Peptides against a protein of PDB entry 7AE7. Designs and how they scored, part 227

Target 1, 321 residues: chain A of PDB entry 7AE7
Amino acid sequence: KVYKDLREFLEVLEQEGQLIRVKEEVNPEPDIAAAGRAAANLGKNQPAVFFEKIKGYKYSVVTNVHGSWQNHALMLGLDKNTSTKDQFYELNRRWDKFPVPPNVVKREAAPCKENVIDKDINLFEILPLYRINEQDGGFYISKASVVTADPEYPDDFNKLNVGTYRIQVKDRDRVGIQALAMHDIAVQLEKAEAENKPLPIAITIGNNPLVTFMASTPVGYNQNEYEFVGALQDGVPMDIVKSDLYDHLYVPAGSEVVLEGHIIPRVRTVEGPFGEFPGSYSGARLQCEVKIDRITHRTNPIFENLYLGIPWTEIDYLMAL

## One batch from the design tools (peptide; made by RFdiffusion4, then SolubleMPNN)

Design b2_p24_8_s4 (from b2_p24_8, 11 letters changed)
Fold by OpenDDE base, seed 2:
Structure b2_p24_8_s4 (fold): chain B 321 residues (1-321), chain A 24 residues (1-24)
Amino acid sequence: as target 1 above (321 residues)
Amino acid sequence: MKAEFEKLIKERLEKLKKILEEVA
């Protein structure tokens, strides 16, 4: 089975008994993190947790979408009981199909374009933001697929980068991104900053699970993550759509939320505030600052966020294949 | 190919662990 979006995958997870739906209103803190911990404690078959109602927010949250080997098998369209070995063999078999170019769909055919916010942007109105850890000094967006291009070669589709980065919400229309020198986004940002130009960016949330998988997988600078998604879909192209602000940025057509904006050149902000303990300033990293200029989203968007549970995080399942 | 995939997975694991360790 191939999934067009997060919603089709969540439906399959629910059918396969790999999703818990919480219908009761929860507090964003501490209930979401507590429920994530409880789900992690359900053993080897950790389900996704879907929160329908969050106090103080209009929209829903889902977490732990990739949080088990069963969920990973289902992501590949395999039986949920497929061994990790057989999942690995199937991934390798499909990898040989690279490249599988994506389909560019029209704006009117893209679910991520159902609603637009271009004035009075407030991230807290569209995303049910919460602290994952009690020690977190701020709100994080942990499962975004971030789209950037090479500013010297903006029309080179092979240099279009779809990556996962640590994103902290800084203000209603501002986020901090950590662009490490080893990441393709850092190369692209360096080129933009050399000319004191903004770097165009699209931060996509709530994607097809294979997009999230590939965005977290390092590929070559001249390789497009969407072409690997098509390969991992056993040769079925994924659907992408042009961003609203930039002709050269393409986003997944089925994204729940798309934050379009720019990285402000030569600006760095401290990550945090780290909580009140005055002691260890030693961990404060400087982040790039992104201004959000436009939001597009599906009706009743689902905020997909990472669960950070001990001992096996959702990330360990994304990576252990 | 298998070795490249294992390397890719390992690099991805390390990347995500770094992202997590930076969030924790």
Scores: peptide ipSAE 0.021, ipTM 0.631, DockQ to the pose 0.023; fails the geometry check
Fold by OpenDDE base, seed 5:
Structure b2_p24_8_s4 (fold): chain B 321 residues (1-321), chain A 24 residues (1-24)
Amino acid sequence: as target 1 above (321 residues)
Amino acid sequence: MKAEFEKLIKERLEKLKKILEEVA
């Protein structure tokens, strides 16, 4: 089975008993993190947790989407009880199908384009932001697939990068992003900053689970993650659409939310804590600053976020893969 | 093939650990 978007995957998770719906209104803190920890404690059968109603927010959150081997098997379109060994075998078999080029769909055919916000941008109106840990100095977007291109070769689709990065919300229309030297985004940013130019960026949230998987998987600088998604779909192309602001950036057609903007050149800000949290986080790393210039989103967008309250488990499942 | 895949998985693991160790 192949999934077009997050919603099709969540439907399968629910059918397979791998999704818990929380229909009661929850507080963003501590309830989301508490429920995700509780789900993590369910052992090997860790379900995704879907929060339909969050106090103070209009939209929903889903966590722990990749949080079990069962969810991972289902992501591959396998039986949920497929052994880890057989899942790895199938991943390896499909990997050899690279490249499988994506389909570029028209704007009107892309669900991520259903709604547009181009003024008075407020991330808190679109994303039910919460602190994962009470000690966290801010709100994180931890499961985004971030799209950037080589500013020297913007039309080279093979240099289009889809990566996962640590993103902290800094303001209504600003996020900090951590671009480590070993990340492809850092190479692209270095080129932009050499010319004192902004780096175009699209931060995509709530994707086809294989997009999220590939965004967290290191590939060659001249290899496109979308072409690996097609390989992992056993040769079925994924659907992408051109970004609204940039002709050279393509986003998953089914993304729940797309934050389009730019990395401000030669600006670095300290990662939180915001000055209100006296907790001596000894290692304040400098982040790049992203200005959000446009948002596109599906109607009733689902905020897919990592549940870190699981001791490495969603990560260990993403990582143990 | 197996060694390359194991390497890819390890590199993914290390990347995610760094993203997360930076969060923890």
Scores: peptide ipSAE 0.114, ipTM 0.718, DockQ to the pose 0.022; fails the geometry check
Fold by OpenDDE base, seed 4:
Structure b2_p24_8_s4 (fold): chain B 321 residues (1-321), chain A 24 residues (1-24)
Amino acid sequence: as target 1 above (321 residues)
Amino acid sequence: MKAEFEKLIKERLEKLKKILEEVA
């Protein structure tokens, strides 16, 4: 099976018994993180956890979407009981189909364009933000697929980068992003900053699970993650749509939320402490600052966020590949 | 509230696990 969006995947997870739906109103803190820890403690067959109602927020949250080998098998459209070995074999077989170019759909055909916010932007109205740990210096968006292009070659689709980065919410319309030297976004940002220009950016949330997977998978600078998504869909192209602000940026057509904006050149802000483990925090790092200029979103958008905790985190399933 | 919610989620997860083990 191929999934057009997160919603089709969540439906399959629920049908396969790999999703728990929490219908009762929960507090964003500490209940979401507590549920994530409880899910992690179930061992190898960790379900996704879908929170329908969050106190103080309008929209839902889903966590632990990639949090098990069963969920990974289902992501590949395999039987949930497919062995890890057979999953890797199938992944490698499909990988060799690269490149599979995406379909560019019209704006009217893209679910991510159902609603637009272009004034009075407030991330807290669209995303049910929460802290994972009480000592976290802020709210994190940990499972976004971030789209940027090479400023020198904006029309070179092979240089379009879709990556996963640590994003901290800084204000209603601003986020910090960690661009490390080893990330493709850092190369692109360096080029923009050399000319003191903003770097166009689209931060996409709640995607087709293979988009999220490929955004966390290192590829070559001249390799497009969307073309790998098509390969991993066994040769079925994924659907992308042009961003509203930038002709050279393309986002997944089915994204739940798209934050369009720019990285402010030569500005750095301190990241608050991030809890890796209970009572342990990474040192404060400097982040780039992103101004959000436009939001597009599906009706009743689902905030997909990563669960980070001991012993096995959702990231272990995404990065251990 | 935290401990009660963790317990509630754990109980739901344990029920789900049992259901999945019965369907498998």
Scores: peptide ipSAE 0.007, ipTM 0.350, DockQ to the pose 0.020
Fold by OpenDDE base, seed 3:
Structure b2_p24_8_s4 (fold): chain B 321 residues (1-321), chain A 24 residues (1-24)
Amino acid sequence: as target 1 above (321 residues)
Amino acid sequence: MKAEFEKLIKERLEKLKKILEEVA
């Protein structure tokens, strides 16, 4: 089984009993985090949790999509009861199919292009943002697949990077990104900053689960994550589409939300809290600042976000791989 | 690079396998 988007995967999770649908209106805090903790405590078969209605917001949230070995097996199109060992053998077998080049689809064929916002950008209108931890100094976007390119080689598709980074919302149209020296994005940003130029960026949310998986998996600087997604799809190419603002950036065609913008050169800001959102400072790290210039999104976009519960979190699972 | 990454993944998988075998 191959999935075109997050929605096809969520359908399979629901069919397999690996999705809990919360139909009642919830408060973004503390209910989302509390429900996620409760789901994490259900044992080894942790389901995804889909919140249909969130007080004060228009759209839905899904959490814990990669939160179990069963969900990981289903992501690979295997039986949910496939052993971890057999999942790894299959993953390795498919990895050897690299590279599998993606299909570039037309803008009109890409679900992520159904709606456009290019003025009066407000992230809070598109994403039902919440604090994952009560002690968090702000709102985070934790499962974004961030697309950047080498500014010296913008047409080299092999240098197109799709990565997962810590993203804090900073304003209606601003986010902070942590770009560490070990990340490929930091190499690309250094090149842009050397010339005092902005780095083009597309922050994609709610993707094919293999895109999210590969964005969290370190690959070589000259290896494209989309070509690994095709390999992990057992040789079936994934669909990508050109970004609206940049000819050299390609995003997953099925993304729920795409935030297009730029990293402001030579600007660093402290992570949290806003004057409007009082929170505790937990070890102030410097982040790069991103201006959001355009949003494209599917109709009724699903905000896929991480659940950070005490047990082997979805992060620990994705980072351990 | 492919062989190095395959090696890295195999090494990670072996480490994970060991961790899972120790927790199981």
Scores: peptide ipSAE 0.027, ipTM 0.568, DockQ to the pose 0.014

## One batch from the design tools (peptide; made by RFdiffusion4, then SolubleMPNN)

Design b2_p25_1_s1 (from b2_p25_1 with Q2A H7R K11A E15K Q18E R25K)
Fold by OpenDDE base, seed 2:
Structure b2_p25_1_s1 (fold): chain B 321 residues (1-321), chain A 25 residues (1-25)
Amino acid sequence: as target 1 above (321 residues)
Amino acid sequence: SAEEAIRQAIADAPKVEEDWEFRNK
């Protein structure tokens, strides 16, 4: 089975008993983190947790989407009881199909374009933001697929990068992003900053689970993650759409939320602390700042976010493959 | 059950006073 978007995957997770739906109104803090911890601590068959109603917010949150080997099997369209060994075998078999180029769909065919916010941008109106850890220095977007291009070769689709980075909300229309030197985004940013130019960026939230998986999987600088998604879909191309602000940036057509903006050149602001692990906080660091210039989103967008905590969290599963 | 464990964790979670003013500023 191939999934077009997060919603199709969540439906399968629910059918397979791998999603718990919380229909009662919850507090964003600490209830979301408490539920995420409880789900992770089940030890096996860890479900996604979907919160329909969050106090003070209009929209829903889902956590632990990739939080188990069962969820990974389902992501690959396999039986949920498929062994880890067989999942790896199938993953490797499909990996050899690279590259599978994506389909570029028209704007009117892309669910991520259903709604537009281009004025008075407020991230708190579109995302049910919460502190993941008690001592976090702010609200984090921890499961975004971030799209950037090489500013020297903006039309080279092979250099289009889709990565997962730590993102702290700094203001209504601003986020901090952790671009480590080992990440492809850091190479692209260095080129832009050398010329004192903004780096175009699209921060995509709530994607096809294979997009999120590939965004967390290191690939070569000249390899496009979307072409691997098509390979992992056993040769079925994924659907992408052109960003609204940039002709050279493409986002998943089914994204729940797309934050389009730019990294401000040569600006660094304080980011953190963040609880990467329970009791282990990264110190405050100077990180890049992104201005959000436009939002597109699905009607009733789902905020997909990580639970970060005790070892064997969702991130450990994403990194283990 | 997994559902019961999650519901119990939410129920046991301490009530934090939400600084909604910070979110709306």
Scores: peptide ipSAE 0.514, ipTM 0.788, DockQ to the pose 0.825
Fold by OpenDDE base, seed 3:
Structure b2_p25_1_s1 (fold): chain B 321 residues (1-321), chain A 25 residues (1-25)
Amino acid sequence: as target 1 above (321 residues)
Amino acid sequence: SAEEAIRQAIADAPKVEEDWEFRNK
């Protein structure tokens, strides 16, 4: 089974008994985090948790999408009871199919382009933002697939990077991003900042689960994560579409939300603290700042966000293979 | 059930003050 988007995967999770739907209105805090903890603490068969109604917000949230070995098997289109060993074997078998180039679809064919916001941007209108941990210094987007390119080689598709980074909401149209020196985005940012230029960025939310998986998986600087997604789809290309602002950036065609903007050169602002683990807060640091210039989104977008807590959480499953 | 455990966890969760001031900025 291959999934075009997050929605097709959530349908399969629900059919397989690996998604709990919360239909009653919840408070953003603490209800989302409480439910995420409860799901993670089940020990096995940990379901995704889908919140249909969130007080003060228009749209839904889903958490713990990758929160179990069963969900991970289903992501690979395998039986949910496939052993971790067999999942690893199949993943490695498919990995050898790299590269599988993506299909570039027309703008009109991309679900992520159904709606556009290009003025009066307010992230709180499009994303049901909440504190993941009680003592977090703000609202985090923790499961985004962030698209950037090499500013020296913008037309080299092999240098297009799709990565997962900690993103704190700073204002209605601004986010802080943690771009560590070990990340490919940091190399690209260094090149842009050397010339005092903005780095173009697309922050994509609610993707095909294999996009999220590959964005959390380290690959070579000259390897495109989308070409690995095609490999992990057993040779079926994924669909991508050109960003609205940048000719050289491509986003998943099925993304629920795409935040297009730029990293402001040579600007650093305070980010954090963030409770990466219970009782362990990363200190406040000076991090990069992104200006959001345009949003595209599906109708009734689903905010996919990470539950962070005591291991094992979905982040551990995403990093385990 | 898993659903009952999740629902109970939501019900038992201590009330946290939501940062609505930040959301309205």
Scores: peptide ipSAE 0.524, ipTM 0.835, DockQ to the pose 0.894
Fold by OpenDDE base, seed 5:
Structure b2_p25_1_s1 (fold): chain B 321 residues (1-321), chain A 25 residues (1-25)
Amino acid sequence: as target 1 above (321 residues)
Amino acid sequence: SAEEAIRQAIADAPKVEEDWEFRNK
């Protein structure tokens, strides 16, 4: 099975008994984190947790989407009881199908374009933001697929990067992003900053689960993550659409939310602390700052966020494959 | 059940006063 978006995947998770739906109103803190911990601590068949109603917010949250081997099997369109060995075999078999070029769809055919916000941007109106850990220095978007291009070669689709980065909300229309030197985004940012130019960026939230997986999987600088998604879909192309602000950026057509903006050149602001691991906080550091200039989103957008708790966490599953 | 465990975890979660000033920053 192939999924066009997060919603089709969540439907399958629910049908397979791998999603728990919380219908009662919850507090953003600590209820979301408490529920996520409980799900992770089940030891086997850890479900996704979908929160329909969050106090003070209009929209829903889902967490722990990649939080089990069963969910990973289903992501690959396999039986949920497929062994880790067989999942790895199938992953490798499909990996050799690279490249599978994506389909570029028209703007009017892309669900991520259903709604537009281009003024008075407030991230808190669109995303049910919460602290993942009690000691976090702010709200984090921890499961975004971030799209950037090479400023020197903007038309080279092979240099289009889709990566996962730690993103802290800094203001209504600003986020901090951790762009480490080992990340492809850092190479692209260095080129932009050399010319004192902004780096165009699209932060995409709530994607096809294979997009999220590939954004968390290191690939070569001249390899496009979308072409690997098509490979992992056993040769079925994924659907992408041109960003609204930038001709050279393409986003998943089915994204729940797309934050379009730019990294401000040569600006660094304090980011953190963040509880990356239980009992270990990465200290506050100077990180890049993104200005959000435009939002597109699906009607009733789902905020997909990582569950970070006691190992095995969702991130451990994403990194283990 | 998994559902019962999740519901119980939410029920047992401490009532934290929501700092809306922190959220609107």
Scores: peptide ipSAE 0.521, ipTM 0.854, DockQ to the pose 0.740
Fold by OpenDDE base, seed 1:
Structure b2_p25_1_s1 (fold): chain B 321 residues (1-321), chain A 25 residues (1-25)
Amino acid sequence: as target 1 above (321 residues)
Amino acid sequence: SAEEAIRQAIADAPKVEEDWEFRNK
């Protein structure tokens, strides 16, 4: 089984008893985090938690999507009871299929293009933002697959980077992004900043679970994460679509939300603290700032966000592979 | 059940006032 989008995966999770749907209205804080903690603390068969109604918001949240070995098995299209060993075996077998080039679909065929916001951008209208941890310095987008390219080689598809970064919401149309020196985005940003140019960026939320997985998996600078997604789909290409603002950026066709914008050159703003580890917070740092210039989204977009808590949490599963 | 545990966790969660000022910026 392969998934075109998050929704197809959530459907399978629900069918397999690996998703709990909360239909009653919840408070964004602390109910989402409390539920995520409870799910993580089950110790076995940790389900995704889908919140249909969040007070003060229009749209839904899902958390703990990758929060168990059962969910990882299902992500790979395996039986949910597939052993970790067999999951690793299958992952490695499929990894050798790299590269599997993605399909570029037309804009009209991409679900992420169903709706457009190009003025009066307000992230809070689209994303049910909440503080994940009690002492978080703001609202975080923690499971975004961030698309950037090499500004010197924008047409080199192998240098297109899809990564996961800590993103703090700073304003209705601005986010801080943690670009560490070891990240491909940092190399790309350095090149842009050397010329005092903005770095084009697309922040994609609510993806095919293998996109999220690959965005969290380090690959070579000259390797495209989408081509690994196709490999992990056992040779089935994933669908991508050109971004609206940039000819050289491609986003998952099925993304729930796409935030298109640019990293402001040579600007650093305070980001954090964030509860990256159980009972510990990263310090506040000066990080890059992204201006959001355009949003595309599916109708009734699902905000996929990470729960961070006591191991084993979703992040531990994402990092364990 | 897992569902009961999650529902209970939500029910036991403290009521926090929302930072509406930040959300309305």
Scores: peptide ipSAE 0.482, ipTM 0.771, DockQ to the pose 0.873

